# Peptides against a protein of PDB entry 6B4E, part 4

Target 1, 295 residues: chain A of PDB entry 6B4E
Amino acid sequence: TNFDKISKMFWHYKDKIAQIKQDIVLPIKKADVNVRNLLSRHKRKINPKFGQLTNSNQQLFKIQNELTQLINDTKGDSLAYHWILNFIAKAVVHQAETEVRVKPESALPLGKLTLYLLVQFPELQELFMARLVKKCPFVIGFTCEIDTEKGRQNMGWKRNNENKWEDNTSYDERMGGILSLFAIITRLQLPQEFITTTSHPFPIALSWHILARICNTPLNLITNTHFVILGSWWDAAAVQFLQAYGNQASKLLILIGEELTSRMAEKKYVGAARLRILLEAWQNNNMESFPEMSP

## One batch from the design tools (peptide; made by RFdiffusion4, then SolubleMPNN; aimed at target 1 K251; its pose is not in this set)

Design b2_p19_7_s2
Fold by OpenDDE base, seed 3:
Structure b2_p19_7_s2 (fold): chain B 295 residues (1-295), chain A 19 residues (1-19)
Amino acid sequence: as target 1 above (295 residues)
Amino acid sequence: SEKEKEMEKELEELEKKYS
């Protein structure tokens, strides 16, 4: 694992966030009033859509079509188009932070919707990834120390109005929610209409990188959060990961589930305990997946 | 495959770490 490259990638996306603010978010404030009004209306229509997802494919397709139409309405203005995509990127991640964290299986319909949008609107990919990395650096296997303010900020920790850091449980759950979404995206197949025309923007190989990079992370940097997000990933993608990479997947799952947890046993991390339970379930041929969506 | 070889190299590195 080349951690220097990972760090460079991390900062690339941090720079991208700054660029988005300067080139998309701020300029739209000076845009024509008609454009601003359009975007305001679209924002109000788009935002509820993510919460309207269910385990129904029919509902998913309905929302996909509605969002597609709303986004297409902005294509006549490049700035407006990029603004609405950035809004969607933020909204999807926010949905992961709030809803997926409490109901992990909701990552499946959200992931399907997101993957569809990522393929349908390729410009969303960099916007979405930048937001993901900012909020949850674990998606690229980035880890830094969190004993400094800057370190915590880099790892996506939030402060409240009193400049107090969020509690560990809140942080863990948010990271788990975001990682669940990303894991789902990596293990989903492209919609049938795109399989022959487009490559998967965030393929299962990215799940490999997450696990491998965390396993190779200096142990002094490993926290409960690492195990929490590994558990979230496991629920979301372990079955499909094993299907994709077979024996090599098994070896890596053993490394995170057995070796990493054992090495960190003295810390008595709750997340590690859960991951070990997941490992044991797998060893007993009781690995579970999220239920498939209904028609 | 090339991807398989890369994964194997990473696994070997990890195995050394946890040996």
Scores: peptide ipSAE 0.664, ipTM 0.964, DockQ to the pose 0.855
OpenDDE base, seeds 1, 2, 4, 5: peptide ipSAE 0.664, 0.663, 0.664, 0.663; ipTM 0.964, 0.964, 0.964, 0.964

Design b2_p19_7_s3
Fold by OpenDDE base, seed 3:
Structure b2_p19_7_s3 (fold): chain B 295 residues (1-295), chain A 19 residues (1-19)
Amino acid sequence: as target 1 above (295 residues)
Amino acid sequence: SEMEKQKEKELEELEKKYS
């Protein structure tokens, strides 16, 4: 694992976030009033859509079509188009932080919707990835120390109005929610209409990188959060990961589930205990997946 | 495949770490 490259990638996306603010978010404030009004209306229509997802494919397709139409309405103005995509990127990640964290299986419809949008609107890909990395660096296997303020900030820790860090449980759950969404996206097949025309923007190989990079991370940097997000990933994608990579997948799952947890046993991390339970379930041929969506 | 070879190298590195 080349950690220097991972660090460079991390900072690339941090720079991208700054660029988005300067080139998209701030300029739109000076845009024509009609454009601003359009975007305000669209924002109000778009935001509820993510919460309207259910386990129904019919509902998913309805929302896909509605969002597609709303986004297409902005294509006449490049700045407006990029602004609405950035808004969507933020909204999707926010949904992962709030809803998916408490109901992990909701990552499936959200992931399907997101993947559809990522393919339908390629410009969303960099915007979405930048937001993901900012909020949850684990999606690219980035880890740094969190004993400094800058380290915590880099790892996506939030402060409240009193400048107090969020509690560990809140952070763990948020990271788990975001990682669940990303894991789902990596293991989903492209919609049928795109399979022959487009490559998967975030393929299952990215799940490999997450696991391998975390497994290769210096042990002094491993925290409970690492195990929490690995558990979230496991629930979301382990079955499909095994299907994709077979024996090599098995070896990597054993490394994280057995070896990494064992090496960190003295810490008594709750996340590690859960991951070990997942490993044992797999060993007993009781690995579970999220239920498939209904028609 | 080349991808399999790359993954094997990564696995070997990890196995060394946890040996």
Scores: peptide ipSAE 0.716, ipTM 0.971, DockQ to the pose 0.862
OpenDDE base, seeds 1, 2, 4, 5: peptide ipSAE 0.714, 0.712, 0.714, 0.715; ipTM 0.971, 0.971, 0.971, 0.971

Design b2_p19_7_s4
Fold by OpenDDE base, seed 4:
Structure b2_p19_7_s4 (fold): chain B 295 residues (1-295), chain A 19 residues (1-19)
Amino acid sequence: as target 1 above (295 residues)
Amino acid sequence: SAEEERRQKELEELEKKYS
């Protein structure tokens, strides 16, 4: 694992967030009143769509079409178009932080919707990845120390209005929710209409990177959160990961499930205990995946 | 350890292969 490369990638997306604010978010506040009104209306229509997802593909396709129309309606103004995509990127991640956090299987319809949008609107890819890395650096396997305020901030820790850090459970669950979404996206096949024309923007190889990079992370930087997000990833993508990489996948799953948990046993991390349970379930041929969506 | 270094290198090679 080239940690220098990972760090460069991390800071690239941090810079991208700053650039988005400067070039998209702030300028739109000074845009024509008609544009601002359009975006306000569209924001109100778009935002609830993510919560309207169910385990139904029919409902998914309906929402995909509705969002496509709403986004296309902004293409007449490049700034408006990028603004609405950035809004969507933020909204999707927020949905992962809230809904997927409490109902991990909801990552599947959300992931399908997101993947569709990422392919349909390629400009969303950079915006979405930047938001993911900002909120959950684990998506690229980045880890830093959290003994400093800056370190915690870099790892996506939040403070409330009283400048108090969020509790560990809240942080772990948020990270797990976001990682679940990303894991789902990496293991999904492209929609049929795109398979022959487009490469997958966030392929299963990115899941490999997450696992491998965590395995190579210095042990003194490994926390309960690492095991929580690995467990979230496992639920979301382990079955498909094994299908993709076979024996090599098995080796990596054993590394995270057995070796890494064993090396950190003295810490008695709850997340590690859960990951061990997942490993044991797999060893007993009881590995489960999220249910497929209905027609 | 040497074993850990070997593992790290192996994982890096696999990352490159599947990227």
Scores: peptide ipSAE 0.291, ipTM 0.871, DockQ to the pose 0.075
OpenDDE base, seeds 1, 2, 3, 5: peptide ipSAE 0.025, 0.116, 0.095, 0.048; ipTM 0.642, 0.790, 0.779, 0.700; seed 2 fails the geometry check

Design b2_p19_8_s2
Fold by OpenDDE base, seed 1:
Structure b2_p19_8_s2 (fold): chain B 295 residues (1-295), chain A 19 residues (1-19)
Amino acid sequence: as target 1 above (295 residues)
Amino acid sequence: SEEEKKKELEKQLEELESL
């Protein structure tokens, strides 16, 4: 694992967030009143759609079509188009932080919708990845020390209005929710209409990178959160990961489930205990996946 | 209520725009 490369990637996306603010978010505040009114109407129509997802493919397709139309309505103005895509990127990540954290299986319909949008609107890919890395650096296997204010900020810790850090449980759950969404996206097949024409924008190989990079992370930087997000990843993608890489996948699952947990046993991390339970379930041929969506 | 849903939507929009 090349940690310098990972750090460069992390800072690349941090710079992208700054660029998005400068080039998209701030300029739109000074845009023509008609453009601002259009975007105001569209953001109000778009935002509720993510909460309207169910375990139904029929409902998913309906929402896909509605969002496609709403996004296409902005294409006449490049700034408006990029603004609405950035809004969607933020809304999807927020849905992962709020809904997926409490109902992990909701990552499946959200992930399917997100993957569709990422392929249908390629400009969303960089906007979405930048938002993911800002909120949850674990999606690229980045970690740093959290003993400093800057370190905590880099790892996506939030402060309230009183400058108090969020509690550890809240942070762990948010990171787990975001990582669940990303894991789902990496293990999903492209929609049938795109399979022959487009490559997967965030393929299963990115799940490999997450696991491998965490396994190679210096042990003094490993926290309970690392095990929580690995458990979230496991629930979301372990079955499909094994299908994709076979024996090589098995080796990596053993590395995270047995070796990494054993090395950190003295810390008695709750997330590590859960990950060991998942490993044991797999060893007993009881590995579970999220249920498939209804027609 | 419908009014409560509207208020919640506006709060969510404000939060998303502040991020």
Scores: peptide ipSAE 0.255, ipTM 0.827, DockQ to the pose 0.012
OpenDDE base, seeds 2, 3, 4, 5: peptide ipSAE 0.023, 0.199, 0.252, 0.251; ipTM 0.589, 0.798, 0.826, 0.830

## One batch from the design tools (peptide; made by RFdiffusion4, then SolubleMPNN; aimed at target 1 C215 Y245 G246 L255; its pose is not in this set)

Design b2_p20_3_s3
Fold by OpenDDE base, seed 3:
Order: structure tokens, then sequence, then C-alpha cells
Structure b2_p20_3_s3 (fold): chain B 295 residues (1-295), chain A 20 residues (1-20)
């Protein structure tokens, strides 16, 4: 693992967030009133769609079509188009932070919707990745110290209006929710209409990078959150990861589940205990995945 | 999707470098 490369990638996306604000978000405030009104109407129509997802593929396809129409209505103005995609990127990550954290299996329909949108609208990819890295640097295997204010901010910790940090449980759950969504996206097949025409924008190899980079992280930087997000990843993608990489996957699962947890045993992390239970379930041929969606 | 043999070889080399 090249940590300098990971750090450069992290800061690239931090800069991208600043660029998005400067070049997309702020300019729209000065745009024509008709454009602003259009985007306001579209925002109001788009926002509830993520909460309308169910375990039904039929409902998913309906929402995909509705969102596609709404996004296409903005393509006549490049700035409006990029603004609506940035809004969607933010909304998807927010849904992961709020709903997926409490109902991990909801990552599957959300991930399917997101993957469809990422392929249908390629300009969403950079906007979405920048938002993911800002909110959950674990998606690229980035870790830094959290003993400083800047370190906590870099790792996606939030402060309330009183400048109080969020509690550890809230942070862990948010990171787990975001990572679950990302893990699902990496293990999903492209929609049938795209399989022969495009490559997967966030392939299963990105899941490999998360696990391997965490295993290579200096142990003094490993926290309970690392084990929480590994457990969230495991529930979301471990079965498909084993199918993709076979013996190499099994070695890496043993490294995170057995070796990394053992090296950190003195810390008595709750997330590590859960990850060990997941390892043991797998060793007993009882590895579970999220149920498939209904037709 | 299944990884290619070349990808699997690269992953094996990466696994060998993990200090755990």
Amino acid sequence: as target 1 above (295 residues)
Amino acid sequence: ATASEEELEELEEELEKIPL
C-alpha cells in the first residue's frame, strides 16, 4: 500500500469539494431566476425518491425512470445539470448516513439506484466519489490521527451548532452506513442495459483496496470505527467478494477477521468482537448476505 | 464478476506485503 498515493487521492477529493462549491453551487445562486426555479422544483421532486425505495425491483425501476426524466430536464443548461447531480450525490450519501445506518439491508436498493445513476449520468461519478471521501475517508482506505481537530474533520467527524463533536456511536453508525452503500455498489452487477456498453465505475477491486489498505494501516491509527466499517462491509459484500477473488479473498478476510482483530485485542473494541463473530460464522459455513430484492 | 488470473496474481503479491 502506497500511503502517499492515498493521501494525495484524499486531498484531491477535498479540493474537488471546494471546486464544486466554487464552480457549481455558488454560481447557481446568481443564475437566471427561471433556472433557479426549475432546480428548486426538481430538488423538491427528487429528494423524496430515495425514501420511496423498497425491496421491490419494480419500485426501483419506477424511481429510476422518474429520476432519469427529472435529470434529463436539466441537460439544456450545463451548470443546472451539474448542480442537480451534485444535489443527488449529497442526497444519496445523506440517505446512507440516516437510513442505512439503522437498516443496513436498505443499502441494496439504494446501491442499485445509485449505480444506475452513476452509469446513466457519468458526470455523477466524480461528484459522488468526492462526497463519499469527504464524509467517509474509509471508502478509499484513508486513515489519519484523530487527536487533533483537523484530524477529526479529515476523518469526517461532525460538530453540532455548539461545536460539540458527535458521539462515537453516531460516528461509527454513520461511517458504517456510508461504507455499506459503497460496498454494495462495488459488488453489484451493472444493469442489464449497460453490461455490454460500459465498465463498472466502482468495481469490486475498490473493496479489495479498502480491506488491504486497512490491513496496512499503522496499528496506532486503528480505531473501533475501522472494525465497525469492516463489519458493515462484510455484511454487504463478503459473499460476492469471495466469489470474485476466491482464495485471495479468503486470505484477506482471515487477515481482517483473525489477524487484525488479534493484533488489536488489548483495545477490546466492540467492532472487533463483532468482526470476529462474522469470521467464525463464515468458518462454520454460515456466511450471510442481504436478501435479493423482489421482482 | 470473477477476477482475471493476472489480477489474482497481483493481489497475491499485495497480500504477501501485508505486515500482519
Scores: peptide ipSAE 0.444, ipTM 0.915, DockQ to the pose 0.851
OpenDDE base, seeds 1, 2, 4, 5: peptide ipSAE 0.254, 0.415, 0.422, 0.231; ipTM 0.860, 0.906, 0.909, 0.848

Design b2_p20_4_s4
Fold by OpenDDE base, seed 3:
Structure b2_p20_4_s4 (fold): chain B 295 residues (1-295), chain A 20 residues (1-20)
Amino acid sequence: as target 1 above (295 residues)
Amino acid sequence: MLQLSPEELEELEQLLKQYS
């Protein structure tokens, strides 16, 4: 693991967030009133769609079509188009932070929708990744110290209006929710209409990188959150990961589930305990995956 | 089944050695 490379990626996306603000978000406020009105209307129509997802592929396809039309309506203006995609990127991550964190299985329909949009609108990819990395650096295996305010900010910790840090449980759950979504995206197959024409924008290899990079992270930087998000990843993608990489996947799962947890045993992390339970379930041939969506 | 890239394979081997 090249941590310098990871750090560069992290800061690249941090810079991208700043660039988005400067080049997309702020300029639109000064744009033509007709454009602003269009975007306002579209925002209102788009935002509820993510909450309308169910465990139904039929519902998913409906929403995909509706969103596709709404996004296409903005393509006549490049700035408007990028603005709406950035809005979608933020909305998807927000859904992961709120809904997926409390109902992990909801990551599946959300992930399917997101993957469809990422392929249908390639310009969404960098916008989405930037938002993911900002909110949850674990998606690229980035870790830094959290004993400083800047470190906490870099790792996606939030402060409330009173400048108070969120509690550990809230942070862990948010990170888990976001990571669950990302994990799902990495293990999903492309929609049928794209399989022969497009490469997967966030393939299963990115899950590999998450696990490997965490295993290579200096132990003094490993926290309960690392184990929480590994557990979230496990629920979301472990079965498919094993299917993808076979014995190599098994080795890496053992590393995170057994070896990493053992090395951190003195910390008695709750997340680590859960990860061990998941490992044991797998060893007993009881590895679970999210149920498939209904037609 | 997917094949690991040379870099990924090397990383796995390194990890296995690290945790052996």
Scores: peptide ipSAE 0.442, ipTM 0.915, DockQ to the pose 0.942
OpenDDE base, seeds 1, 2, 4, 5: peptide ipSAE 0.438, 0.433, 0.438, 0.439; ipTM 0.915, 0.913, 0.915, 0.915

Design b2_p20_7_s2
Fold by OpenDDE base, seed 2:
Structure b2_p20_7_s2 (fold): chain B 295 residues (1-295), chain A 20 residues (1-20)
Amino acid sequence: as target 1 above (295 residues)
Amino acid sequence: SASASEEELKELEKEIEKIL
């Protein structure tokens, strides 16, 4: 694992967030009143759509079509178009932090919707990754120390209005929710209409990178959160990961489930205990995946 | 799902040898 490369990637996306603010968000505040009114109306129509997802493919397709129309309505103004995509990127990540956090299987319909939008609107890809890395650096296997304020901020920790750090459980759950969404996206097939014309924007190889980079992270930087997000990833993608990489996938699953947990046994992390249970279930031929969506 | 090619699997094997 080349950690210098990972750090460069991390800072690239941090810089991208600053650029988005300067080039997209701030300019819209000075835009024509008609443009601002249009975007306000679209924002109000788009925001509820993510909460309307169910385990139904029919409902998914309906929402995909509605969002596609709403986004296309903004294409006449490049700044408006990029603003609405940035809004969507933020909204999707927020949905992962809130809904997927409490109902992990909801990552499947959300991931399908997100993947569709990422392919339909390629400009969303960079906006979405920047938001993911800002909120959950684990999506690229980045880890730094959290003993400093800056370190905690870099790892996506939030402070409340009283300037207190969020609870450890809250942080773990948010990171798990975001990573579940990303894991699902990496293991999904492209929609049938795109398979022959487009490459997958975030393929299963990105899941490989997450696992490998975490395994190579210095042990003094490994926390309970690392095991929580590995467990979230496992539930979301382990079955499909094994299908994609076969024996090599098995080796990596053993490394995270057995070797990494064993090396950290003295810490007695709850997340590590859960990951061992997942490993044991797999060894007993009881590996589970999220249920497929209904028609 | 698209399975990894044999060449990709060989590269992944080399990476695993460097892990932990």
Scores: peptide ipSAE 0.247, ipTM 0.844, DockQ to the pose 0.612
OpenDDE base, seeds 1, 3, 4, 5: peptide ipSAE 0.241, 0.106, 0.172, 0.111; ipTM 0.850, 0.775, 0.816, 0.724

Design b2_p20_7_s4
Fold by OpenDDE base, seed 3:
Structure b2_p20_7_s4 (fold): chain B 295 residues (1-295), chain A 20 residues (1-20)
Amino acid sequence: as target 1 above (295 residues)
Amino acid sequence: SASASEEELKKLEEEIEKIK
């Protein structure tokens, strides 16, 4: 693992967030009143769509079509188009932080919707990845110290209005929710209409990078959160990961489930205990995956 | 899910060499 490269990638996306604010978010405030009104109406229509997802593919397809129409209505104005995509990127990540956090299996319909939008609107890819890295650097295997205010901010920690950091459980759950969504996206097959014409924008290899980079992270930087997000990843993608990489996948699952947990045993992390249980379930031929969606 | 090629797997395995 080249940690210098990962750090450069992290800061690239941090810079991208700043660029989005300067070039998309702020300029739209000075745009024509008709454009601002259009975007306000579209925002109000788009926002509830993510909460309308169910375990039904029929409902998913309906929402996909509705969102596609709403996004296409903005294509005549490049700034408006990029603004609405940035809004969607933020809304998807927010849904992961709130809904997927409490109901991990909801990552599947959300991931399918997101993957569809990422392929249908390629400009969403950079906007979405930047938002993911800002909120959950674990998606690219980035880790830094959290002993400083800046370090905590870089790792996506939030403070309330009283300038108090969120509790460890809240942070762990948010990171787990976001990583569950990303893990699902990496293991999903492209929709049938895109399989022969488009490569997967966030393929299963990105899951490999997450696991490998965490395994290679200096042990003094490993926290309970690392094990929590590995457990979230496991529930979301371990079955499909094994299907994709076979024996090599098995080796990596053993490294995170057995070796990494053993090296950190003195810390008695709750997340590590859960990951150990997942490993043992797999060893007993009882690995579980999220249920498939209904028609 | 798509299966990885042998060459891709070799490249990915090199990333975890230090932890073996």
Scores: peptide ipSAE 0.204, ipTM 0.814, DockQ to the pose 0.505
OpenDDE base, seeds 1, 2, 4, 5: peptide ipSAE 0.096, 0.121, 0.042, 0.102; ipTM 0.765, 0.706, 0.662, 0.710

## One batch from the design tools (peptide; aimed at target 1 H209)

Design b2_p21_1 (made by RFdiffusion4)
Pose (drawn by RFdiffusion4):
Structure b2_p21_1 (pose): chain A 295 residues (1-295), chain P 21 residues (1-21)
Amino acid sequence: as target 1 above (295 residues)
Amino acid sequence: SDELEELLEEINEMEEELEEE
């Protein structure tokens, strides 16, 4: 892995976040009354819909249809359309760092909803990827030091209600939740309405990049967070990763489960212990996936 | 250590092939 190229990719998405603020978010303050009223009303109607998802496919379709109508209502104005898509991208990532953090299997319905929106509204793709990378750089394998305040900001750290950094557990759980959503998206087939006509925008090869780049990261930059997101990724995508790459995926899973954990054993990282358990469960023919969605 | 280096070379080759796609 050429980590200079990874850094260039990271800063490209950081620049995109700045561009979104300059060209989508700030100009909306100057939009006409009809646009402001529509966006104010629609953002209220959109916000709770992500938490209304359940394990039921019928409920997923209902929410997809409701959101499709609301988004289509904004298409008459390119700026309002891009603003509501940016709002949705932020809301989906927030849902991942809250609900998916507590209930990892909720990444499956949320991933199906997000993937559907990503192909129904393709302008969402760049907005969503930039938000993921800003909030969870591990999705492209970016890692930097967090000894400095700027490094902590680069790696997606947040502060609590007194300018102190959130504890390591809170950060690790958020990163797992966000990365779990992206991992579900990379291993999902497109919905039937698009599977016959469209290339998957974030395919399974992106999961290969995450694993390979963590395994190639300098060991002095590895933290408990790398093991936690790999465990979250495993729960969400390891079965389909093997279906895609076979013996090559098996070699990579062994590398992360046996070698990466062994080389960092003195740190006694909690996430490394769980990743070893996941490796042993697979070796005992008991690899799990999230239960498929109910009707 | 040589076996691990060979494995990491194979993984990087696969990553380059996927980036070319």

Design b2_p21_1_s1 (made by RFdiffusion4, then SolubleMPNN; from b2_p21_1, 9 letters changed)
Fold by OpenDDE base, seed 1:
Structure b2_p21_1_s1 (fold): chain B 295 residues (1-295), chain A 21 residues (1-21)
Amino acid sequence: as target 1 above (295 residues)
Amino acid sequence: DKELEELLEELEKQLEELEKQ
């Protein structure tokens, strides 16, 4: 694991967030009134669609088509187009922070929708990844210390209006929700219409990187959150990960489930205990995946 | 598969590092 490279990636996306604000979000406030009105209407139509997802492929396809049309309506103005994509990136991550955190299975329809949009609108990829890394650096296997305010901020901790940090449970759940979404995206196959024309923007190899990078993280930086997000990843992608990499995947699952948890046993992390349960279930041939979506 | 070889190398490095800690 090259931690210097990971750090560079992290800061690249942090800079990208600043750039997005400067080049997309702020300029649109000064745009033509017709453009602003268009975007306001589109925002209102787009925002509820993520919450309208169900475990139905039919509903998914409907929403995909509706979003595609709404996004295409903005292509006549590059700034408007990028603004709406950035809005979508934020909305998807927000949905992961709110719905997926409490219902992990909802990551599947959300992930399918997101993957479709990422392929259909390639400019969304950098916008989405930047938002993911800002909110949940674990998606690229980045970890830093959280004993400083800056460290906590870098790791995606939020403060309320009174500058009080969110509680540990809330943080863990949010990180778990975001990582669940990302894990799902990495293990999904491209829609059939794109398989021959496009490469997967966030392939299963990125799941490998997450696990490997966490395992190589200095033990003094490992927290309960690391185990929580590993558990979230496990529920979302472990079955497909094993299918992709076979024995090599097994070795990595043993590393996180047995070795990493054992190394941190003295901390008695609740997330680590859950991960051990997942490992044991797998060892007993009871590994579960999210249910497939209905037609 | 070059990708698989890279992953194996990463796994091996990870195992070594975890054992050293």
Scores: peptide ipSAE 0.066, ipTM 0.740, DockQ to the pose 0.115
OpenDDE base, seeds 2, 3, 4, 5: peptide ipSAE 0.026, 0.047, 0.026, 0.026; ipTM 0.662, 0.736, 0.661, 0.658; seed 3 fails the geometry check

Design b2_p21_1_s2 (made by RFdiffusion4, then SolubleMPNN; from b2_p21_1, 10 letters changed)
Fold by OpenDDE base, seed 1:
Structure b2_p21_1_s2 (fold): chain B 295 residues (1-295), chain A 21 residues (1-21)
Amino acid sequence: as target 1 above (295 residues)
Amino acid sequence: SSELEKLLKELEKKLEELEKK
């Protein structure tokens, strides 16, 4: 694993976040009042849509269509269009941090919606990835030390209004939620209407990268969070990952489930214990996936 | 892909290293 390359990717997206602020977020504040009013109305209509998702494909398609129309209404103004996409990127990640965090299986409808939007509106891809990497660097297998404030910030730790870091459980759950969403996206097939016209923007190979990069991460940088997000990934994508890569996938699952957990056994990480349980379930032919959505 | 092949080789190497310990 070339960690220099990963670091470059990480900082690329950090720069992208800064660019988004400079080129999209700040300029819109100075835009025409009519544009601002339009975006305000659209924001209010778009925001609740993500919470309206259920385990129903019918509901998903409804929301897809509604969002498509709302986004298309902004295409006449490039700045407005990019602003609304950036808003959506933030909203999706926020939904992962809140809803998926507590109900991991909700990643499936959210992931399907997100994948649809990513393909329908290609400009969303960089905006979304930048937000993902900022909030959860694990999505690209990036890890740095968290013994410094900057390192902790880089790894997506939040501070409250009293400048106190969030608790470990909250951080772990948020990272797990975000990673679950990303994992789902990587293992989903493109919607039928796009299969012949475009390639998958975030294919299953990106899951391979996550696992391999974590496996190759220096052990002194491995934390409980790494195991938590691996467990989240496992629930979200392990079945499909095995289907995609077969024996090679199996080797990698054994690496994370057995070898990595064994190497870190002295730390007694709760996340590692859960991952071992998942490994054992797999060994007993009881690997589970999220339930499929209803029609 | 070429990148995937590289990752697979790295994985194999890692597995070998872990098995030797």
Scores: peptide ipSAE 0.043, ipTM 0.702, DockQ to the pose 0.062
OpenDDE base, seeds 2, 3, 4, 5: peptide ipSAE 0.042, 0.041, 0.039, 0.040; ipTM 0.702, 0.712, 0.709, 0.709

